# Peptides against a protein of PDB entry 7RZF: the designs that were tried, part 315

Target 1, 358 residues: chain A of PDB entry 7RZF
Amino acid sequence: PFQEEHLKQLYKIVPIKDIRNLYVTFPIPDLQKYYKSNPGHYLGHLIGHEGPGSLLSELKSKGWVNTLVGGQKEGARGFMFFIINVDLTEEGLLHVEDIILHMFQYIQKLRAEGPQEWVFQECKDLNAVAFRFKDKERPRGYTSKIAGILHYYPLEEVLTAEYLLEEFRPDLIEMVLDKLRPENVRVAIVSKSFEGKTDRTEEWYGTQYKQEAIPDEVIKKWQNADLNGKFKLPTKNEFIPTNFEILPLEKEATPYPALIKDTAMSKLWFKQDDKFFLPKACLNFEFFSPFAYVDPLHCNMAYLYLELLKDSLNEYAYAAELAGLSYDLQNTIYGMYLSVKGYNDKQPILLKKIIEKM
Target 2, 358 residues: chain A of PDB entry 7RZF as posed
Amino acid sequence: PFQEEHLKQLYKIVPIKDIRNLYVTFPIPDLQKYYKSNPGHYLGHLIGHEGPGSLLSELKSKGWVNTLVGGQKEGARGFMFFIINVDLTEEGLLHVEDIILHMFQYIQKLRAEGPQEWVFQELKDLNAVAFRFKDKERPRGYTSKIAGILHYYPLEEVLTAEYLLEEFRPDLIEMVLDKLRPENVRVAIVSKSFEGKTDRTEEWYGTQYKQEAIPDEVIKKWQNADLNGKFKLPTKNEFIPTNFEILPLEKEATPYPALIKDTAMSKLWFKQDDKFFLPKANLNFEFFSPFAYVDPLHSNMAYLYLELLKDSLNEYAYAAELAGLSYDLQNTIYGMYLSVKGYNDKQPILLKKIIEKM

## One batch from the design tools (peptide; made by RFdiffusion4, then SolubleMPNN)

Design b2_p28_5_s2 (from b2_p28_5, 19 letters changed)
Fold by OpenDDE base, seed 4:
Structure b2_p28_5_s2 (fold): chain B 358 residues (1-358), chain A 28 residues (1-28)
Amino acid sequence: as target 1 above (358 residues)
Amino acid sequence: KELEDFLNELSNEDIEKLKEEYLKKLRE
């Protein structure tokens, strides 16, 4: 267990690769016994969210961070870690204190809003989808993994314990949030900029690092993190599939796409899946515009239009991804290409959102 | 992303090793 002497520490680490990373870590209790509620996953979902009003969205808007990962990780026996990891820009490397302040502002927002049952339900539904369509692991890896899990879970629950959320426990969410405090923080900054500025070498890999105490003034600044009005809880994810029905193969199903609509304005090809039998679809649209490539001006306008469209759809991109949906928009010589892929159930919703922004 | 999801997407043994190594160092 980390004693107080191990808290409020800053590690400056020299990487082998040219990477800039920030790790903000919190020791938390072992949450394994709470797998049915998985409060760490709830918090990881929110802290790691990439939608509007998210921590990442704000940090990206500042130009400090490219990517963010948040969540629980197994520690040694008796404790876990909650980790917020960000990929730093060059500018972000200069603003680590402010980045961490924003993290605590977001955490404070989560405290202020309190645990949300609807968010838990979304996590539950997403995990159910992931479980249902989990790819078969390789036999050797699967056996080893199961053997390890058997130490933690009843045999009957081993296969489902990682995915099955059953209990909304706001008290446990609050308990974990109470551990996400500046007084309980360990910070690691990974950057080549620390080369020649380290005084320690890690025993196992020879990694060079410097350890410093975080100044009390900095800790106090983080403790006094106010509510940042830019942070908001995610909106409900409309893209989470609920219907997984697979339609029977039609007798007239062709092994190749069949032209089912042929008009002057549109052609439609359809192929039923005869191989995978998944509740997934690929919708591909090619739009033809006579104006798209008439001249350089029109080409540039078409390009700019698509970039603006992509930007306007960014609010849905992460929610769609979480729900196993994806879309792609590309300029073509003749106009535009749109693809929507993934679970078929909510594809019409995503498609409608795209069309509404067009 | 959520960390568990991110880790599950990382099929590359090398990144898991790096993370395990980092976590081992944090445990010491």
Scores: peptide ipSAE 0.289, ipTM 0.670, DockQ to the pose 0.059
Fold by OpenDDE base, seed 2:
Structure b2_p28_5_s2 (fold): chain B 358 residues (1-358), chain A 28 residues (1-28)
Amino acid sequence: as target 1 above (358 residues)
Amino acid sequence: KELEDFLNELSNEDIEKLKEEYLKKLRE
């Protein structure tokens, strides 16, 4: 058990690789018994969210952070950790106190809004999708995971326990949120900038580090984190598939793409899947413009247009990714290429969003 | 990203390395 002496500590760690990372860690109770509600996953989903109004979105807008990961991790017997890990920019390394303040502001926002059943339902639905297709997409990772899972779950539930959320437990969400406080924080900063400033060496790998107590004034600043109006709960994910029906293979199905539309303005090829039998599709669009590359100005305009389009679609990118959808936009020598891939059910919604921004 | 999702995307070797690095940092 982490004694109070192990809390409110700052570790400055020298990496071997040129990396800049911040780890904000909270000891939490062992949540394994609560696998049916998985409150740590709920909080990890929100804290690790990348959409508008997310923690990452704000920290990225400040130029302090590139990536963010948040969630629960197994610890020693009887406790777990909740971790918020960020990849720091050079500027972010100078603003670690402010970054952590923003983390506590976001956590305070979660407390103020309270547990949301709709968010739990999305987590449940996403996990159900992942479970349904796990064996079809990644068979190799399954056996090693099962062996680990058998230690934690009844044999009958081993296959489902990690994926099937059954119970919305707002009380447990609040319980975990109550552990995400400045008085319980352990901070690790990983940067080569600490080279020659360390006084300890880790026994196993020879990692050089310095341990310091976080000043009480800094803890108080984090404890007094106000509501930041830039933080918002995510919107509902419109891209989560609900229909997994696979259409029967047509008798006239060809092993190669067939031309199904041939007009002056468009050609359409179609191939039905005859191998994977997944409710997935790949939509590929090639746009041809005789003006796209007529001169350097048009080339630059086409490039800028796509960059602006990608930026405008960024609000959907994370939600689409979570739902197993992806899109790609590229300039071609003839114009533009658009690809939409993933579960077919909500592809029309994503395609519509893309077209609306074009 | 959610940590569980992130860890699931990592290779077993990367997970072990991250676990070792993290466990090291926690034991310190």
Scores: peptide ipSAE 0.271, ipTM 0.656, DockQ to the pose 0.057; fails the geometry check
Fold by OpenDDE base, seed 1:
Structure b2_p28_5_s2 (fold): chain B 358 residues (1-358), chain A 28 residues (1-28)
Amino acid sequence: as target 1 above (358 residues)
Amino acid sequence: KELEDFLNELSNEDIEKLKEEYLKKLRE
């Protein structure tokens, strides 16, 4: 366990690669025994969320952060870490104190709203989907992951323990959230800009770094983080699949896409899956316009249109991704290409959202 | 993203490449 002397520390680290990262780390109790409720997963889901009103959305809007990852990580025996990691822009590197303030504002928002059972239910449903298809998707390293889990769970529970959320425990969520405080923080900034400004070398990897105490004034600023009205809980994820029915293979199934509709305005090809037998589909649309590439002006307009369309759909992108759906929009020499991929059940919902923005 | 999801994605990058190759073959 970290003693008080190890808290409220800032590490400035020189990377080998040209990267800019911020790590905000909180020591937390060992949560392994609470795997049925997994309060760290609940908080990681919210803090790491990328939708409207999320921490990342606000930090991106300011041009300070590109990506954000949040969640629990195993530590040494008897404790874990909760980590918020962000990829910093050049401007973000100058605003680290403000970025961390926003993190604490978001955490304060979570305290104010309290634990939400519906959010827990979404996490449960997402984990159930992941579990149901884990073996079919044959993730590489499955055996090594199982070996690791065997150290923590009985053999009988190893297959389910990571995915099976059974108990909503708001008390445990609040307990973990109470550890996410400025007085319990360790901050690491990784940037080449610290080259020549370090005074220590890490023993294991030779990493150059400087360690500093975070000023009490800065800690106090973070402790006094108010509610920021820009932060909101995510909306319900409408893309989570519930129907996993696989239709039987038709006798006339072709090994290649068959033309099933041929009209003056549209051609439709269809191929039934004969290999994977997953409740997934790929919808691909090619739109042809005689005007798309007539001249440079039309080409630029078509490009701008797609960029605006992508921006307008960004609010759904993360929720769709979490639910195992993806979409792609591209300009083609003939017009536009749209692809929707993933679980079949909610693809029509995503497709409708895309079409409504077109 | 959630840290666990991010770590899982890193482990599955090879699977996504395989999916892309399969889709490319469907276009051929």
Scores: peptide ipSAE 0.291, ipTM 0.676, DockQ to the pose 0.050
Fold by OpenDDE base, seed 3:
Structure b2_p28_5_s2 (fold): chain B 358 residues (1-358), chain A 28 residues (1-28)
Amino acid sequence: as target 1 above (358 residues)
Amino acid sequence: KELEDFLNELSNEDIEKLKEEYLKKLRE
C-alpha cells in the first residue's frame, strides 16, 4: 500500500516525443478476487465513456482534451491502480487543475446516481460478445493478458474469468468509488514544456521529471467538487447484438458479388460469406451526384455536408464501436461513400440512424 | 475508452513502455 507520503503528488515529466498527457491515478485494492463482478471495469466503462454527458464530451467541448481513457490497471504488492488518462490540447495543459476538478465532478455524479444494474448488464453483454468471438477475431493483446492472468487463476478459469461477469455487486462498486478521492490521488503531467524545469532523472529510462506536493488548497477544491449538470449517465446501448445466427450458404452462392437488383436509380450486389462464417456483414453504399464535383464550390459543399453529417452521428459512434459496429463516410469524385460494418443484428438500427441524419 | 479496451487496441510498443514506466513508478 502507498504510504501517505506517496499520495497527493504531482509529477511533471518530459517526454521524448512531442506529446501532452495527463495521468490521474488512484491506488485501489487488489480486485482480482472480484473478477465475477469486476467493479473496476464498471467504473472504467462509465468514466471512459465517450457519449453525450460523458467526462470526455465535456472536456472536448472546452477544447482541453482530445481523448480520454479510464480504468483499472494491475499494480504491484497486492494493489491495483485506477487511472484516468487524457490527451491534452495546448489549452488543456494550462487548465490541468480544472480538468481534474471535472473528473471529480463526474465521480461525484457517479456517487450521487449510485450503481446501476442496467449498466452492469451492458458490460456483461459486451463482454459476452467479446468472449464468444475471442478465438475467431484474435484480439490484440490477448496473449499478454492471458499470460498475466495465468499467474492468478487456473488455466480453465483464465479463459472465462476476464469476460464473464456474473454478479452485480453495488457494494464493491461503491468501495472502489470511495478510493477515487483527491486525498488518494497521484497526478502526472507529460509535456515538453517542462524541459529544463526538472530536477530528477528516472533510473530506468533516464526520463527527466519534477516531483511536487499538490497544495492542500487544490486538494480541497477537488474535495469540494459539486455536481455538474452537464454530466449524465449514458443512454442504453441499442447496438449490442443479441442474435448471432449464421445463415447457411445458399446453393447458388457466387464467389463474387452478384447483381440482385437493377433499377434506374440503384444497383444492388450481394455476396454471401463463404470464408469467415461470422454473424457480421459489410454494407457498402455509393451515392452518385452529378453536382458533387462539378466545381470547387460544390466540392467544398459536399465536403462540408459530410463533416456535418459525421458530427451529427458522433453521439452514436462510440456506442456502435463498443457493440462491434463501425461506419465510414467519405467523399468520392462521384458523390459519397457509406460503409457499415460489424455484427449484422443491429446494423439496420445504425443504418437507419445514419439515413435519418442525411 | 475503457483502459483495458484501449490497451488491447494499442499495438504501439512506445505506449506500452510509457505505461509500464508509469506503472513502475506507481509501484515504487
Scores: peptide ipSAE 0.268, ipTM 0.655, DockQ to the pose 0.062

Design b2_p28_5_s3 (from b2_p28_5, 15 letters changed)
Fold by OpenDDE base, seed 4:
Order: C-alpha cells, then structure tokens, then sequence
Structure b2_p28_5_s3 (fold): chain B 358 residues (1-358), chain A 28 residues (1-28)
C-alpha cells in the first residue's frame, strides 16, 4: 500500500527503447466489488477522450502530447491505480508540470460538471458492443485469464464482468474523483534524456531511475488548478450501434457485386455478405467531377477542398472510431473517393454528417 | 482511449507485455 511517503513523488526513468512517456498515477480504493458500475471506466472514458474540448485535444494543440490513455489498473491487494498516461513530444518533455496542471484542470471540470448518466449509458453501450464482438482469444491464454478472474467474480459473471455496466453510481464516480488530487499523485517520466542522471537501479529488471519529491510549490499550483474554459464534456456519440440484426442471405445473392442501379448520373453495386455474417457494411463512393483535374488550379482547389472537409469532420472522427465506424476521403484523378465502414446501424448518420459538411 | 481497452489491445502485442512489466515494476 502506498503510504504517504510514497505520494507526491517524481520518478525519472531511463527506458530501453527510445520512448517519452508520462505516467500520472493515483492510488484509489479497490473498486473490484463495484464492477457493475465501474466508476474508473467512466472517468477513463472522459479523461481519455479525444474529441473537441478533451484533455488530449488541448495537449495536442500545444504540441506537447501525441496520445493519451486514462483508466484504472489493478494494484496490489486492497488498492488500485488510476493512471493517466501520455506520449510526450520533445517539447512536451519540457512542459511536464504544465501538462499535469492541465490534467488537474480537466479533473476539476469533471468535478464541476458532476457525473452524467448519459455518459454512463454511452459507456454501457460501447462495452456491450465490445463484448458482443470480442475476438476469440487463443485457448491457452483464455483459460489462464479466466482462472485468474474466477478469484474475483462469480463463475456466471466471469465472461461478462469486464464489460457489463448495470448501475449508475455517481457517488462512486465522485469518490474516485476525490482521489485524483495532487496530494495523492505519483509521477513517472520515462525518457532517454535521463541517461546518466539517475542514482538508483530497480532490482527486478535493472531499470535506472531517479526519485525526487515533487516540490510543495508545484503541488500547490496543481491544487489551485482553475477551470480552463477550453475543456468541455464530450457531446453525445450518435454513432453507437444498437441494432445488430443480420439480414438473411437473399436467394438471388451473387458472389460478386451486382449492378442494382444504372443511370446517367449514378451506378450502384451491391453485394451481400455471404461469408462473415456481421452487422457491418462497407459503403464506397466515387464522385466524378469534370472540373477536378482540368488544370493545376482546379487540382489544387480540389485538394484544398478535401483537406478542409477532412478538418471539418475531425469532430466526428473519434466518436465514429469509438462506435466502430470509420471513414476515408481521398482525392482521385476524376474527383473524390469516400468510404464509410463498420457497423451498419449508424452509418447513415455518419454519412449524413459527411454530406452536410460537403 | 481507456487504459483497459488499450491494455486489452496491447496485450495482443509484445509492447503491452513490456508496459505491463513496467507498470508491475512501478507497483513494487
């Protein structure tokens, strides 16, 4: 158990690989018994969100961070960790204190907004999707994993416990948020820049590191984290599938795409899935414009248009990805190519969003 | 991304074993 002496510590770690990572870690109570509400997952979803107004969005905008992951991790008996992990840029390595300040500003925003039931519902729905379409694990690994989990969950719930959210517990969310404070923080910075600047060696793997107390003034700065107006809760994810019905194979289904519409302005090919039987679809559109490649100016305009379109759609990219949807936009010699792939249920919504931005 | 989801995704990669080992080291 992390005693008070282990809190407010900074670890500078030399990696074997050329990586730059920041780990901001908080000890939290063992939440295993609350697996049906999983408050750590709720917070991880928000803190790790990549949409507009997210922590990552702000840190990326400053050029300090490439990726961000947040969530709970199992600790030793009786406690867990909540970890915020970021991939640091070279510039970000110089601004770790400010990065962590932004983390606490975002956490403060979460406190100010309070637990949101709709966010919980989205997490529930996303987990249901993930569970339903979980790839079969390798038998040996699966058996070992199950054996370990059996110590924590009833046998009947072992397979679902990681995914099944049933209870919205705002009190538990607030409880975890109360643990995400500067006075309860452990910071680890992983960078080769610390080579030759360490004074300790880890016993198990020989990892070189330096441990330092975080200055009280820095802790105080983090404690006084104000509300940053750039941070906002995510908007509702409209792309989360709810219908997973697989239509029966048509009697006249062909093994190749069939032309089902042929007009002067459009051709449509359709092929029903006869192999995978998944509630997924691939929509591919090729747009032909006589103006796309008439001259260099038009080519450049078409390119710029697509770049602007992509930028305008960026607000949906993460939400679509979370929901198991993807889209791609490319310039072609004759115009533009658009693809929408993933669960078919909400593809029309994504397609509509794309068209509205066109 | 959620850490759990990321860990689950990485558990299928050699990189996650290293991260797990690293995090286990931080726990010790």
Amino acid sequence: as target 1 above (358 residues)
Amino acid sequence: KELERWLNELSNSNIEEEKKKFLEKLRS
Scores: peptide ipSAE 0.016, ipTM 0.497, DockQ to the pose 0.062; fails the geometry check
Fold by OpenDDE base, seed 3:
Structure b2_p28_5_s3 (fold): chain B 358 residues (1-358), chain A 28 residues (1-28)
Amino acid sequence: as target 1 above (358 residues)
Amino acid sequence: KELERWLNELSNSNIEEEKKKFLEKLRS
């Protein structure tokens, strides 16, 4: 465990690359023995969520943050870290204290709502999908990884231990959440703006940095983080696949797309997968309009329409991505192109959402 | 030291790759 002297510290670090990052780190107990419940993953899923009412959504709306990652990381000496990492905008670099305040407000919201079994179930289901369709890793990497895991897990569980959640443990979630407090925080800010303002050099890589104690007043502000009404738990992810059935090849399957529907207003081509044999599909739609590019005004209108459509679909983008679905919308010289890709089971749901916004 | 090493690695690495790895680890 970190000694008290190592807590409530701020590190200003000069990067080699032109990047702006904030790392908010909490020492937590070693959670390895709790791999079946993985409370750190539960919290990382929520804190790192990108949907409406999420921490990232709010911080983006303020123009302070571009991306956010939350989760547990292995540490030394029998402890782990929970880390919230954000990519800062130039403006965000000026509002680090407020960004961290919002983090603690979100954490406070999680405390107020308590552990949710349905969220755990979604994590379980997502992990199950990821495990089932995990790409074959390179043998050397796989063997090395297994060897490392064998030190921590029973042999019978080594292959599944990382992916399969089995036990909902609200007590452990609360335990980890109790460690995510201002008195237990270490903050690192990475920015070239600190060049020439550092007084220390790291021994291993020569990284220049400055270490400062976080003022007690700032800690107190974070401790008094109230509930921010903008923060909400995510809605249930409707896109998580549950059916992975692969249909047999049709007797008349063609090696190229075949025209299966031809009407005055539409043509439909179909090709069955004869190579990958995955429960995935690619749906491609091309929409034609004689007005789309008739003049600059219409071109701009078509562009604006598509941008607005994309914006209206942002609420689904993250949930779809988590569930292994993606969509793409593009302007074409004839109109618009839509693509929906990924697991076929919930593609109709995503497609309906897109069409409803059109 | 591990945090410092990690911070150094992050400062030198492609953040997007590390993010992806981190997310994959979260899914694992």
Scores: peptide ipSAE 0.026, ipTM 0.597, DockQ to the pose 0.447; fails the geometry check
Fold by OpenDDE base, seed 5:
Structure b2_p28_5_s3 (fold): chain B 358 residues (1-358), chain A 28 residues (1-28)
Amino acid sequence: as target 1 above (358 residues)
Amino acid sequence: KELERWLNELSNSNIEEEKKKFLEKLRS
């Protein structure tokens, strides 16, 4: 366990690569015994969420952060870490204190709202999907992983324990949230801008760094983090698949796409999957407009329209991605191209959302 | 994004693995 003397520390680290990263780390109890509830995963899902009202959405809007990752990591025996990691912009590097303030504001929002069973259920469902369609690992890696897990889990649960959530434990979620406090923080900033400004060298890899105590006034500012009205819990993810039925191959299945609809206004080609046998589909739409490339004005209007459409769909992009769906929109010489890919079950929902924005 | 995905990505680069080990040592 970290002694109080090791908390509230700032590390400035010089990277080999030209990267800018912020790591906000909290020591937490060993949660291995709570694998069935996995409160760290619940919190990582929310803190690392990328939808509207999320921490990342707000930090991106400020121009400070590009990406955000949150979750638990194994530590030494007897404890773990909860880490929030962000990729910093050049501007974000100047606003690290404010970024961390926003992190604590979001954490405060999570405390205020309390644990949500529906969020846990979504995590459970997402993990179940991931487990069901996990690519077969190479035997050697798989065996090594199983051997490691057997040390911690009953044999009957070894194959599923890492992925399957079974118990909603709001008390454990609150317990972890209570550890995510400014008085329990370690901060690391990774940037080449610290080159020549360090006073220590790590013995193992020769990494140059500087260690500083975080000022009490800064800790106090973070402790006084209020609710930020821009932060909201995610909405329910409508794209999570529940039906994984694979339809049998039709007797008349063609090895190539067959024209199944031919009208004056539309042509439809269809090919049933005869190779992968997954509950996935690829929908490709090409829209033709006689006005798409007539003149520069129409081209510019089409471009602007597509950019606005993409922007309007951003609210669904992350939820779709989490659920194993993706979409792509492109301008073509003849009009517009739309692609929807992934699990077929909720593709109609995503397609409807796209059409409603068109 | 979940940390586990990130950690897996980090483990695939030698440089990030070294950085990870370094950060872990700073944490220990």
Scores: peptide ipSAE 0.019, ipTM 0.517, DockQ to the pose 0.061; fails the geometry check
Fold by OpenDDE base, seed 2:
Structure b2_p28_5_s3 (fold): chain B 358 residues (1-358), chain A 28 residues (1-28)
Amino acid sequence: as target 1 above (358 residues)
Amino acid sequence: KELERWLNELSNSNIEEEKKKFLEKLRS
């Protein structure tokens, strides 16, 4: 059991690799028996969210953090951990106290809003999608998808518990949230900047570290974290597929793309999937403009336009990724290329969002 | 993935075992 002496401690660790990481860890009760509700997954989904109003969005905007992962991890016998892990920028390393303050502000927002059944339903739906196609996707696709999901969810939950989310338990969510308090925190900072500044060495691997008590004044600052108006719950993910119907292979299906539309303004090729039999599609659009690269000015304008377009679409990028959708926009010597890939069910929605921003 | 595995490994171990796994991960 984590004794009180291990709480409110800061560990400065020297890595072998050149990494800068912050780990904010909370001991929580063993939740294994609650696998049907998985409150840790619910909280990890929200805390690790990357959309507008998320913790990561704010920390990125300040230039302090590159990536963030939140989730439940197995602990020793009788307890687990909830961990918020961030990849720190060089500047972020100087603002660890403020980063953690923002974490507690976000947690306070979650307390204020209370458990949301719709969020649980999204987690359930996302897990169902992941599980359903786990064995059907090629290992690379599966690994990539799992990798994407693993950024947000523990591997064990992805592999075993996804299909089993059946019970919305707001009481358990609140119970876990109640454990995410400054008085229950363990902080670790991993950075080469601590080289030569440590006083302890781990026996097994020779890891150099320094352990310090977090000052009471800092704990109090975190305890007094107010609501930050920049933090908002995510909006509903409209890209989550619900229809997984696979259309039958047409008798006239060709092994190569067939020209199905030929007009003065557009050509359309289509190839039905005859190999994977997944409810997925790839939409590729090539836009041709004789003006796109006529001179350096037009080239620069086309580049800037695409960058602005990508920026404007950033609000959808995370939600699309979670739902197994992706898009790509590139400048070409002839104009622009757009690709939309993933589950076909909600591709029209994503495509519409892209077009609306064009 | 590595960080999550590490944190998971860290969570299942005592502080010393957690640190051991962390260091192993840093060495890999």
Scores: peptide ipSAE 0.027, ipTM 0.478, DockQ to the pose 0.054; fails the geometry check

